# Designs tried in a protein design run: peptides against a protein of PDB entry 5VJI. Part 23

Target 1, 62 residues: chain A of PDB entry 5VJI
Amino acid sequence: NTLVVLHKSGLLEITLKTKELIRQNQATQAELDQLKEQTQMFIEATKSRAPQAWAKLQASLT

## One batch from the design tools (peptide; aimed at target 1 K36)

Design b2_p25_2 (made by RFdiffusion4)
Pose (drawn by RFdiffusion4):
Structure b2_p25_2 (pose): chain A 56 residues (1-47, 54-62), chain P 25 residues (1-25)
Amino acid sequence: NTLVVLHKSGLLEITLKTKELIRQNQATQAELDQLKEQTQMFIEATKWAKLQASLT
Amino acid sequence: QLEELQEQGEELQEQIEELEEQLEE
């Protein structure tokens, strides 16, 4: 059984952990993209309505 | 105060870029 070989070889465990790590990394990428947008909006306002509206 | 906040925002932006590069690695 391919599932048995995958388990016994240790690659099943490694595959599952890599998948979760990939998911975590993608979640962090999304947080960063969002944080980039928020930061750019903040910096431009330091140079305003868009900031206020986005807060309220 | 606005210039200080701008500087803090630019530092945070740099930190975000560094973290992204580390995440890609």

Design b2_p25_2_s1 (made by RFdiffusion4, then SolubleMPNN; from b2_p25_2, 16 letters changed)
Fold by OpenDDE base, seed 4:
Structure b2_p25_2_s1 (fold): chain B 62 residues (1-62), chain A 25 residues (1-25)
Amino acid sequence: as target 1 above (62 residues)
Amino acid sequence: DLEKKLQEGQQLLEQLQEQEKKLKA
């Protein structure tokens, strides 16, 4: 069947590997975005000197 | 969920590889 053909051709393995790479990329991107957001919150906290902004940052780290 | 789909695919691949191994034995 089609699935067996895909397996024997190597395309199934490539597809699965590609999906894994996409997943890893998405996970890394999410971590990067989180770090960027935390950095922004840090900047805002230092600018405003408001306890609320600092609390927001602290909440993001816990 | 991508992770779920990946796991399902990996399991299927392993099954196929096992069958292929049996044919070559």
Scores: peptide ipSAE 0.064, ipTM 0.637, DockQ to the pose 0.016
OpenDDE base, seeds 1, 2, 3, 5: peptide ipSAE 0.036, 0.035, 0.054, 0.062; ipTM 0.535, 0.529, 0.566, 0.639

Design b2_p25_2_s2 (made by RFdiffusion4, then SolubleMPNN; from b2_p25_2, 15 letters changed)
Fold by OpenDDE base, seed 5:
Structure b2_p25_2_s2 (fold): chain B 62 residues (1-62), chain A 25 residues (1-25)
Amino acid sequence: as target 1 above (62 residues)
Amino acid sequence: SLEEKLKELQQLLEQLQQQEKQLQE
């Protein structure tokens, strides 16, 4: 049947692996975006004399 | 998109797998 043919050809494995890699890429991108935001808050905190900037940074890390 | 096509393919495969299971029962 069609499923057996897809499995034997290796196309099923490639398709499923590709789907998983896309998912992992999206998760990694989300973590990267979070790190970028935290870095920006850190930069702003170092430039600011306002305790609120440090509070925002602390909140993002907890 | 590629993701949508992959989802469609996965759904089709799941349907085929379920059909195969039913034929074996």
Scores: peptide ipSAE 0.044, ipTM 0.576, DockQ to the pose 0.014
OpenDDE base, seeds 1, 2, 3, 4: peptide ipSAE 0.036, 0.042, 0.039, 0.042; ipTM 0.531, 0.556, 0.551, 0.564

Design b2_p25_2_s3 (made by RFdiffusion4, then SolubleMPNN; from b2_p25_2, 18 letters changed)
Fold by OpenDDE base, seed 1:
Structure b2_p25_2_s3 (fold): chain B 62 residues (1-62), chain A 25 residues (1-25)
Amino acid sequence: as target 1 above (62 residues)
Amino acid sequence: SLEAQLQEYQQLLQQLQQQEQQLKA
């Protein structure tokens, strides 16, 4: 069957590995986006005298 | 995209499998 052919050709392994790499890339990107958001909150907090900005930042870190 | 390339390879293998079955018939 097709699955056997894919396995014997090595394409199945490559496909699964590629899918995993894509997943890892997406996870890393999500972490990067989170860090960017936290950085922005930090910048805003340093510019603000409002306790709310610092509270928001602290909440994002916990 | 990479996903599209993988699909193309999968389709190629399916075609080869079909050809193999035809030769056995």
Scores: peptide ipSAE 0.054, ipTM 0.587, DockQ to the pose 0.013
OpenDDE base, seeds 2, 3, 4, 5: peptide ipSAE 0.049, 0.052, 0.039, 0.046; ipTM 0.572, 0.585, 0.522, 0.546

Design b2_p25_2_s4 (made by RFdiffusion4, then SolubleMPNN; from b2_p25_2, 15 letters changed)
Fold by OpenDDE base, seed 2:
Structure b2_p25_2_s4 (fold): chain B 62 residues (1-62), chain A 25 residues (1-25)
Amino acid sequence: as target 1 above (62 residues)
Amino acid sequence: DLEKKLQEYQQLLEQLEEEEKKLKE
């Protein structure tokens, strides 16, 4: 059947790998966004004497 | 959306696999 043909041609593997790469890309992007946010919180904390900014940063790192 | 299209494709493949299984029963 078509599934067997796709498997033997390697297209099934490519499809599954592509799906996994998309998932990994999304996860990496989320980590990058989190790092950017943490960086911003760090910048704000260094600019402020307000303990709230440091508390917010600490909470983000937990 | 590429991911959505890939999921739809995989669902189609699963259906084809189930059809093949039924043919062998």
Scores: peptide ipSAE 0.065, ipTM 0.545, DockQ to the pose 0.014
OpenDDE base, seeds 1, 3, 4, 5: peptide ipSAE 0.048, 0.051, 0.053, 0.042; ipTM 0.514, 0.524, 0.549, 0.519

Design b2_p25_3 (made by RFdiffusion4)
Pose (drawn by RFdiffusion4):
Structure b2_p25_3 (pose): chain A 56 residues (1-47, 54-62), chain P 25 residues (1-25)
Amino acid sequence: NTLVVLHKSGLLEITLKTKELIRQNQATQAELDQLKEQTQMFIEATKWAKLQASLT
Amino acid sequence: EAENEETAAELEKLQTEIEEAIAEL
């Protein structure tokens, strides 16, 4: 059984952990993309209505 | 962001290596 070989070889475990790590990394990429947008909006306002509206 | 991008490249490479090792088995 291919599932048995995958398990016994240790690659099943490694595959699952890699998948979860990929998911975690993608989630962090999304947070970063959002943080970049928020930061740019903040910096431009330091130079305003868009910031107020986005807060309220 | 740079660390996240590097981690993503490392995970892609690891995933390819895992697939190749499974194909070999």

Design b2_p25_3_s1 (made by RFdiffusion4, then SolubleMPNN; from b2_p25_3, 15 letters changed)
Fold by OpenDDE base, seed 5:
Structure b2_p25_3_s1 (fold): chain B 62 residues (1-62), chain A 25 residues (1-25)
Amino acid sequence: as target 1 above (62 residues)
Amino acid sequence: MAENQELTLKLQELLKQLEEQAKEL
């Protein structure tokens, strides 16, 4: 049984931990990308006296 | 990043060990 061999070798534990680290990295990257986008919308809203830019920022924070 | 690199190296070592064990079967 391949699963038993993977468990006994410790490969299963390392594989599962690696999968979790990849997931966490992807989640952190998505949060960073969202914050960058929100920061850009905030900069645009402060530069423009246009109410549309503030509405767009508000929609992104929901 | 460092932890992922360490895990990658350990995975490679475990895969190598598994391959050697599979040849002995």
Scores: peptide ipSAE 0.034, ipTM 0.549, DockQ to the pose 0.151
OpenDDE base, seeds 1, 2, 3, 4: peptide ipSAE 0.027, 0.027, 0.031, 0.027; ipTM 0.509, 0.506, 0.534, 0.484

Design b2_p25_3_s2 (made by RFdiffusion4, then SolubleMPNN; from b2_p25_3, 15 letters changed)
Fold by OpenDDE base, seed 3:
Structure b2_p25_3_s2 (fold): chain B 62 residues (1-62), chain A 25 residues (1-25)
Amino acid sequence: as target 1 above (62 residues)
Amino acid sequence: MEKNEEETLKLKELLKKIEEEIKKL
């Protein structure tokens, strides 16, 4: 069957590994986007001195 | 169709499905 051919060619392992790498890349990208947003909120909090900007930053860190 | 030709065709079908799944990620 098709699955046996995929396994024997080593492509099953490559396919599963590729799917996992894409999943990890998506997770890492989400963490980077969150860090960028938190960095922006920190910059805004330091500039504005507004308690609301610090509260927004704190909420993003929890 | 020989067994090797059948296996080759099935491999091509798998590769196409893999490419389609990669495009959805």
Scores: peptide ipSAE 0.038, ipTM 0.531, DockQ to the pose 0.036
OpenDDE base, seeds 1, 2, 4, 5: peptide ipSAE 0.035, 0.031, 0.033, 0.035; ipTM 0.501, 0.495, 0.509, 0.493; seed 4 fails the geometry check

Design b2_p25_3_s3 (made by RFdiffusion4, then SolubleMPNN; from b2_p25_3, 17 letters changed)
Fold by OpenDDE base, seed 4:
Structure b2_p25_3_s3 (fold): chain B 62 residues (1-62), chain A 25 residues (1-25)
Amino acid sequence: as target 1 above (62 residues)
Amino acid sequence: MEENKELTLKLKELEEKIEKEKKKL
């Protein structure tokens, strides 16, 4: 029974692990994108020294 | 034939475990 052999080989476990890794990658990518945006706001705040730029950065960190 | 029956039952058990794990992802 080829199907049973495939299941017992751990293929489905690998599939589930792959799904989890994809999910983790997506979460990490979202955090990275957020950090990039916060970094840009920090750069703008330091350049302009405008209170509004610091307020925008502060709002992004909460 | 009997071996295939045993393996089929084991496969079903594995699939049930897999389905439980899928719900956690």
Scores: peptide ipSAE 0.034, ipTM 0.533, DockQ to the pose 0.024
OpenDDE base, seeds 1, 2, 3, 5: peptide ipSAE 0.031, 0.032, 0.032, 0.031; ipTM 0.498, 0.510, 0.515, 0.498

Design b2_p25_3_s4 (made by RFdiffusion4, then SolubleMPNN; from b2_p25_3, 16 letters changed)
Fold by OpenDDE base, seed 5:
Structure b2_p25_3_s4 (fold): chain B 62 residues (1-62), chain A 25 residues (1-25)
Amino acid sequence: as target 1 above (62 residues)
Amino acid sequence: MKENEEKTKKLQETLKKLEEQIKKL
């Protein structure tokens, strides 16, 4: 049984752990990209005299 | 000889299954 061979070699555990780490990395990268976008909106809001830039930033934080 | 060939086939099937899992990440 191929599954038994994978399990006994430890390669199944490594593969499953690698899959989970990639998934977690993708989730963390999405959070970082969101934070970068929010930071850019903050920079634009501070440079602009337009109240709409602050409203856009506030909407991104909710 | 036949036992080593069977072990080799089981290892090849293991590697193939790992490659298919990696491609589905």
Scores: peptide ipSAE 0.057, ipTM 0.567, DockQ to the pose 0.033
OpenDDE base, seeds 1, 2, 3, 4: peptide ipSAE 0.054, 0.044, 0.038, 0.056; ipTM 0.563, 0.523, 0.553, 0.570; seed 2 fails the geometry check

Design b2_p25_4_s1 (made by RFdiffusion4, then SolubleMPNN; failed a check: too like the target's own chain; its pose is not in this set)
Amino acid sequence: ELLEKIKELIRQQQATQAEIDQLKA

Design b2_p25_4_s2 (made by RFdiffusion4, then SolubleMPNN; failed a check: too like the target's own chain; its pose is not in this set)
Amino acid sequence: ELEEKIKELIRQQQATQAEIDQLKA

Design b2_p25_4_s3 (made by RFdiffusion4, then SolubleMPNN; failed a check: too like the target's own chain; its pose is not in this set)
Amino acid sequence: ELEEKIKELLRQQQALQAEIDQLKA

Design b2_p25_4_s4 (made by RFdiffusion4, then SolubleMPNN; failed a check: too like the target's own chain; its pose is not in this set)
Amino acid sequence: ELLKKIEELIRQQQAIQQEIDQLKQ

Design b2_p25_5 (made by RFdiffusion4)
Pose (drawn by RFdiffusion4):
Order: structure tokens, then sequence, then C-alpha cells
Structure b2_p25_5 (pose): chain A 56 residues (1-47, 54-62), chain P 25 residues (1-25)
């Protein structure tokens, strides 16, 4: 059984962990993209209504 | 293939973090 070989070879475990790591990395990427947008909005306002509206 | 995908995504996150640091400076 291919599942048995995959398990016994240690690659099943590694595959599952890699998948979860890929998921975690993608989640962080989304957080960063959002943080980049928020930061740019903040910096432009330091130079305002958009910031207030986005807060309220 | 899964490890190559993880490596590419980690490199992208590092680039995003460098861009975020540059904006904050």
Amino acid sequence: NTLVVLHKSGLLEITLKTKELIRQNQATQAELDQLKEQTQMFIEATKWAKLQASLT
Amino acid sequence: ALLEELEAELEENVALLEELEAMLE
C-alpha cells in the first residue's frame, strides 16, 4: 500500500508538516500585505480623512 | 515540490518584510 510506504519512509510525516508550514507562510504573507497597506496609509497621513474614515 | 513551494513563499515574505521596514524608516 502506497500509503504504508509513504508512512514508513518518513515522507508522509514530512509532507504533512511541509503542507502546514506552507499554510502558515501564506497566512503571514497575507498579514504582511495588509500591514503594508495600513502602513502606507499611515505614512501619507503624516504628510488624513482616509485615515479617520478607515478608523471609524 | 512542496519544499520548493515553501522556499519560494518564504523568499516572498522576506521581500515583503524588507519593503515594510523601508516604509517605516

Design b2_p25_5_s1 (made by RFdiffusion4, then SolubleMPNN; from b2_p25_5, 17 letters changed; failed a check: too like the target's own chain)
Amino acid sequence: ELQELLRQNQATNAELRQELEQLQA

Design b2_p25_5_s2 (made by RFdiffusion4, then SolubleMPNN; from b2_p25_5, 18 letters changed; failed a check: too like the target's own chain)
Amino acid sequence: ELEELLRQNQATNAELKQLLEQLQA

Design b2_p25_5_s3 (made by RFdiffusion4, then SolubleMPNN; from b2_p25_5, 16 letters changed; failed a check: too like the target's own chain)
Amino acid sequence: ELLELLRQNQATNAELRQELEQLQA

Design b2_p25_5_s4 (made by RFdiffusion4, then SolubleMPNN; from b2_p25_5, 17 letters changed; failed a check: too like the target's own chain)
Amino acid sequence: DLLELLRQNQATNAELQQLLEQLQA

Design b2_p25_7 (made by RFdiffusion4)
Pose (drawn by RFdiffusion4):
Structure b2_p25_7 (pose): chain A 56 residues (1-47, 54-62), chain P 25 residues (1-25)
Amino acid sequence: NTLVVLHKSGLLEITLKTKELIRQNQATQAELDQLKEQTQMFIEATKWAKLQASLT
Amino acid sequence: AELTELKAKLQTLAEQNQTLIEQLE
């Protein structure tokens, strides 16, 4: 059984952990993209209505 | 004066966010 070989070889465990790591990495990429947008909005306003509206 | 203070606080927050982005990348 391919599942049995995959398990016994240790690659099943590694595959699952890599998948979760990929998911975590993607989630962090999304957070960063969002944080980049927020930061740019903040910096422009330090140079205003968009900021206020986005807060309220 | 209030607007200058708010913009200074906002700049500090922006710099902290830039640092956090760099750390996470």

Design b2_p25_7_s1 (made by RFdiffusion4, then SolubleMPNN; from b2_p25_7, 15 letters changed)
Fold by OpenDDE base, seed 3:
Structure b2_p25_7_s1 (fold): chain B 62 residues (1-62), chain A 25 residues (1-25)
Amino acid sequence: as target 1 above (62 residues)
Amino acid sequence: SELEKLKQQLLEKAQQMIQEIEKKE
């Protein structure tokens, strides 16, 4: 059984840890992307002074 | 072809391995 071999070799633990790290990295990247988008909306809101732009920013922060 | 059959078998085995690993998560 491949799973048994992976377990005995220690590769299963490494693989599972790697998958978890990838998951965490993806979550962090998503937060970073959200922050970048919010920053852009803030910049646009300050430039336009339009209530709609501020409304979009507010919606993104909720 | 037989080569394509082998390739498909290897892909299926890889998918099974992935599923087995995911069960441990």
Scores: peptide ipSAE 0.022, ipTM 0.459, DockQ to the pose 0.011
OpenDDE base, seeds 1, 2, 4, 5: peptide ipSAE 0.021, 0.020, 0.023, 0.022; ipTM 0.444, 0.435, 0.470, 0.458; seed 4 fails the geometry check

Design b2_p25_7_s2 (made by RFdiffusion4, then SolubleMPNN; from b2_p25_7, 19 letters changed)
Fold by OpenDDE base, seed 4:
Structure b2_p25_7_s2 (fold): chain B 62 residues (1-62), chain A 25 residues (1-25)
Amino acid sequence: as target 1 above (62 residues)
Amino acid sequence: SALEKARQQLLKKAQEMIEQIKKLE
């Protein structure tokens, strides 16, 4: 079957590794997006005297 | 066209193979 052919050719290993790398990339991207959001909140909090801006940042870090 | 039909059939088969591989991880 196709699975046997993919395994014997080595393409299955490459495919599975690629899927794992994609998953890791997606996880890293999610962490990066979170950091970017937190950074934006931090910038806004530093420019603002409003306690609510700091509260929003604090909530994001919890 | 016949060529487009063949392309669609190949894409369908490729997608089926991808779905089978997805079950492995």
Scores: peptide ipSAE 0.031, ipTM 0.459, DockQ to the pose 0.011
OpenDDE base, seeds 1, 2, 3, 5: peptide ipSAE 0.030, 0.029, 0.032, 0.030; ipTM 0.496, 0.469, 0.495, 0.468; seed 3 fails the geometry check

Design b2_p25_7_s3 (made by RFdiffusion4, then SolubleMPNN; from b2_p25_7, 16 letters changed)
Fold by OpenDDE base, seed 4:
Structure b2_p25_7_s3 (fold): chain B 62 residues (1-62), chain A 25 residues (1-25)
Amino acid sequence: as target 1 above (62 residues)
Amino acid sequence: SELEKKKKQLKEEAEKMIEEIKKLE
């Protein structure tokens, strides 16, 4: 059947691996974006000099 | 032939798999 042909040709393995790599890349990018956002919030908190901004930052770290 | 049929099926499935990969990008 077609599945056997795909498996024997190596195409199935390549496709599944490629899909997994894309998924992992997307997950890593999301984590990076979250870190960038947290860094920006930290920078904004330092600029505001407002105690409440620091409290929010502290809460986000717990 | 059966070989030609299997090659054709492989090509069609490869095209479908490529389209699925593109959707993840």
Scores: peptide ipSAE 0.073, ipTM 0.652, DockQ to the pose 0.010
OpenDDE base, seeds 1, 2, 3, 5: peptide ipSAE 0.072, 0.067, 0.072, 0.070; ipTM 0.641, 0.624, 0.659, 0.645

Design b2_p25_7_s4 (made by RFdiffusion4, then SolubleMPNN; from b2_p25_7, 16 letters changed)
Fold by OpenDDE base, seed 4:
Structure b2_p25_7_s4 (fold): chain B 62 residues (1-62), chain A 25 residues (1-25)
Amino acid sequence: as target 1 above (62 residues)
Amino acid sequence: SELEKLKEQLLKEAQEMIKEIKALE
């Protein structure tokens, strides 16, 4: 069947590897975005001195 | 009908391929 052909040709391995790389890239990007957001919340908390801003930051870290 | 049988076969094969791909991930 098609899967067997894809496997033997090496295309399946490439496809699966590509999917995994995309997944890893997305996960890394999400972590980076979260860190950036946390940094921004920290900055905002220091600016506003509002307890709710600190609470928001704390919640993001837990 | 033969067309329905063919459709069912194709769907079955597709599902099997999906399962096999998922197992390799």
Scores: peptide ipSAE 0.038, ipTM 0.542, DockQ to the pose 0.010
OpenDDE base, seeds 1, 2, 3, 5: peptide ipSAE 0.034, 0.031, 0.033, 0.030; ipTM 0.529, 0.508, 0.546, 0.531

Design b2_p25_8 (made by RFdiffusion4)
Pose (drawn by RFdiffusion4):
Structure b2_p25_8 (pose): chain A 56 residues (1-47, 54-62), chain P 25 residues (1-25)
Amino acid sequence: NTLVVLHKSGLLEITLKTKELIRQNQATQAELDQLKEQTQMFIEATKWAKLQASLT
Amino acid sequence: AAKEALRALAEQHQARQRELEASLE
């Protein structure tokens, strides 16, 4: 059984952990993309209505 | 003062971006 070989070889465990790590990394990429947008909006306003509206 | 507080917040956000980028690398 391919599932049995995959388990016994240790690659099943590694595969599952790599998948979860990939998911975590993607979630952090999305947080970063969002944080970049927010930061840019903040910096421009330090140079305003868009900021206020996005808060309210 | 509101713009000074907003600059401090932006700096914190830029620091957090650097941390996230380093973690992803």

Design b2_p25_8_s1 (made by RFdiffusion4, then SolubleMPNN; from b2_p25_8, 17 letters changed; failed a check: too like the target's own chain)
Amino acid sequence: SEKEKLKQEADQLKEQIQQLEQQLA

Design b2_p25_8_s2 (made by RFdiffusion4, then SolubleMPNN; from b2_p25_8, 13 letters changed)
Fold by OpenDDE base, seed 5:
Structure b2_p25_8_s2 (fold): chain B 62 residues (1-62), chain A 25 residues (1-25)
Amino acid sequence: as target 1 above (62 residues)
Amino acid sequence: SEKEKLKAEADQLKAKIQELEAKLA
């Protein structure tokens, strides 16, 4: 059947590995986006005299 | 054959995976 052919050809293993790499890439990108957002809030907080900016940053770190 | 076609695709994907893994190392 199709599954047997996929397994014997090696395509199944490669497909599963590809999916895992995509998942890892997505997770890394999500972390990067979060760090970028946190960095921006930090920059804004350092430029602001408003305590609300620091409160917003603190909330993002929890 | 269908197996040969799938094997060719697998080989191509394998090469791409190896390239991506090398970038992560």
Scores: peptide ipSAE 0.028, ipTM 0.487, DockQ to the pose 0.017
OpenDDE base, seeds 1, 2, 3, 4: peptide ipSAE 0.025, 0.024, 0.028, 0.026; ipTM 0.459, 0.452, 0.484, 0.489

Design b2_p25_8_s3 (made by RFdiffusion4, then SolubleMPNN; from b2_p25_8, 18 letters changed; failed a check: too like the target's own chain)
Amino acid sequence: DEKAKLKEEADQLKEQIEQLEKQLA

Design b2_p25_8_s4 (made by RFdiffusion4, then SolubleMPNN; from b2_p25_8, 15 letters changed; failed a check: too like the target's own chain)
Amino acid sequence: SEKAKLQAEADQLKAQIQQLEAQLA

## One batch from the design tools (peptide; aimed at target 1 L32 I43)

Design b2_p26_1 (made by RFdiffusion4; failed a check: too like the target's own chain)
Pose (drawn by RFdiffusion4):
Structure b2_p26_1 (pose): chain A 56 residues (1-47, 54-62), chain P 26 residues (1-26)
Amino acid sequence: NTLVVLHKSGLLEITLKTKELIRQNQATQAELDQLKEQTQMFIEATKWAKLQASLT
Amino acid sequence: LAEAKAKLKELVRQNQARIAELEAEL
């Protein structure tokens, strides 16, 4: 059984952990993309309505 | 308005540090 070989070889465990790590990494990429947008909006306003509206 | 912008610059600095952390993690 391919599942048995995958388990006994240790690659099943490694595969699952790599998948979860990929998921975590993608979630952090999304947080970063969002934080970059927010930061840019903040910086421009330090140079304003868009900031206020996005807060309210 | 000047006080609000000073507080906003602090937040920008904090966000920039957090961006650098997230980029290092990725």

Design b2_p26_1_s1 (made by RFdiffusion4, then SolubleMPNN; from b2_p26_1, 14 letters changed; failed a check: too like the target's own chain)
Amino acid sequence: TAAAKAQLQKEVDQLKEKIKQLEAKL

Design b2_p26_1_s2 (made by RFdiffusion4, then SolubleMPNN; from b2_p26_1, 15 letters changed)
Fold by OpenDDE base, seed 5:
Structure b2_p26_1_s2 (fold): chain B 62 residues (1-62), chain A 26 residues (1-26)
Amino acid sequence: as target 1 above (62 residues)
Amino acid sequence: RAEELAKLRKEVDQMKEQIQQLEKQL
């Protein structure tokens, strides 16, 4: 039984922890991608002086 | 019983390899 072998070897705990770390990494990467997009909108807003660019940035922050 | 222990060892080694592949994805 693979599950019994996995549990007795201690590899089950390691596998579960590794899966959780992968999930956390994916969540952190998504946050970084969002912050990158918001930063780009901020740069565009500061360059254009257009109220519409600030409105887009504000909508992304709410 | 020696053959059974050899099968269990092979299963452990396969699971260890799978964990190492997942760790590379972090």
Scores: peptide ipSAE 0.058, ipTM 0.601, DockQ to the pose 0.011
OpenDDE base, seeds 1, 2, 3, 4: peptide ipSAE 0.042, 0.036, 0.038, 0.038; ipTM 0.528, 0.560, 0.518, 0.516

Design b2_p26_1_s3 (made by RFdiffusion4, then SolubleMPNN; from b2_p26_1, 14 letters changed)
Fold by OpenDDE base, seed 5:
Structure b2_p26_1_s3 (fold): chain B 62 residues (1-62), chain A 26 residues (1-26)
Amino acid sequence: as target 1 above (62 residues)
Amino acid sequence: RAKKLEELKKEVDQMQKKIKELEAKL
């Protein structure tokens, strides 16, 4: 059957691994975007004398 | 979404096990 052919060719394993790598890449990108946002809030808090900028940063870290 | 991929991996693993069992009987 088609499944046996896909298994024996190794294509099934490669396809499943590729799908997992895509998922991991998406998760890592989301974490990176969150870190970029937190970094921007930190920069804004250091430039601002407004306590609200520090409160916003603190809320993002909790 | 992660659950669907995990379910598919489990199904594939079960099918691979059956294939190996059949190959061992040949």
Scores: peptide ipSAE 0.057, ipTM 0.609, DockQ to the pose 0.014
OpenDDE base, seeds 1, 2, 3, 4: peptide ipSAE 0.045, 0.048, 0.048, 0.025; ipTM 0.530, 0.603, 0.601, 0.419

Design b2_p26_1_s4 (made by RFdiffusion4, then SolubleMPNN; from b2_p26_1, 14 letters changed; failed a check: too like the target's own chain)
Amino acid sequence: TEAAKAKLKQEVDKLKEQIQELEKKL

Design b2_p26_2 (made by RFdiffusion4)
Pose (drawn by RFdiffusion4):
Structure b2_p26_2 (pose): chain A 56 residues (1-47, 54-62), chain P 26 residues (1-26)
Amino acid sequence: NTLVVLHKSGLLEITLKTKELIRQNQATQAELDQLKEQTQMFIEATKWAKLQASLT
Amino acid sequence: SETLEELQEQGEELLEQIEEAQEELT
């Protein structure tokens, strides 16, 4: 059984952990993209309505 | 105005940190 070989070889465990790591990395990429947008909005306002509206 | 310049600098530093974190994730 391919599942048995995959388990016994240690690659099943490694595959599952890599998948979860990929998911975590993608979640962090989304957080960063959002943070980038928020930061750029903040910096431009330091130079305003868009900031206030986005807060309220 | 001084507080706004400081906040701008901090924001620019945060953007650099975001770029570095994105490179680490790649």

Design b2_p26_2_s1 (made by RFdiffusion4, then SolubleMPNN; from b2_p26_2, 14 letters changed)
Fold by OpenDDE base, seed 4:
Structure b2_p26_2_s1 (fold): chain B 62 residues (1-62), chain A 26 residues (1-26)
Amino acid sequence: as target 1 above (62 residues)
Amino acid sequence: SAELQKKQKELEQLLEQIEEQKKKLE
């Protein structure tokens, strides 16, 4: 059957590993995006005299 | 990012594996 052929050819391993790497990459990208957002809030907080900007940053870190 | 570089390296290894399998089919 097709599954046996894919397994024997090594393509199944490649496919499964690729899917896992994509998943992990997506998770890492989400963390990176969160860090970028936090960094932006930090930048805004440092530029602002408003305590609200720091409160937003603190809320994002908790 | 060390983690991103790790993932890139793993993907490169998979690409090499694909090329090796392609050669076996030729």
Scores: peptide ipSAE 0.073, ipTM 0.565, DockQ to the pose 0.029
OpenDDE base, seeds 1, 2, 3, 5: peptide ipSAE 0.070, 0.048, 0.072, 0.073; ipTM 0.564, 0.554, 0.561, 0.568

Design b2_p26_2_s3 (made by RFdiffusion4, then SolubleMPNN; from b2_p26_2, 17 letters changed; failed a check: too like the target's own chain)
Amino acid sequence: SAAKKKKAEELEQLLKEIEKKKKELE

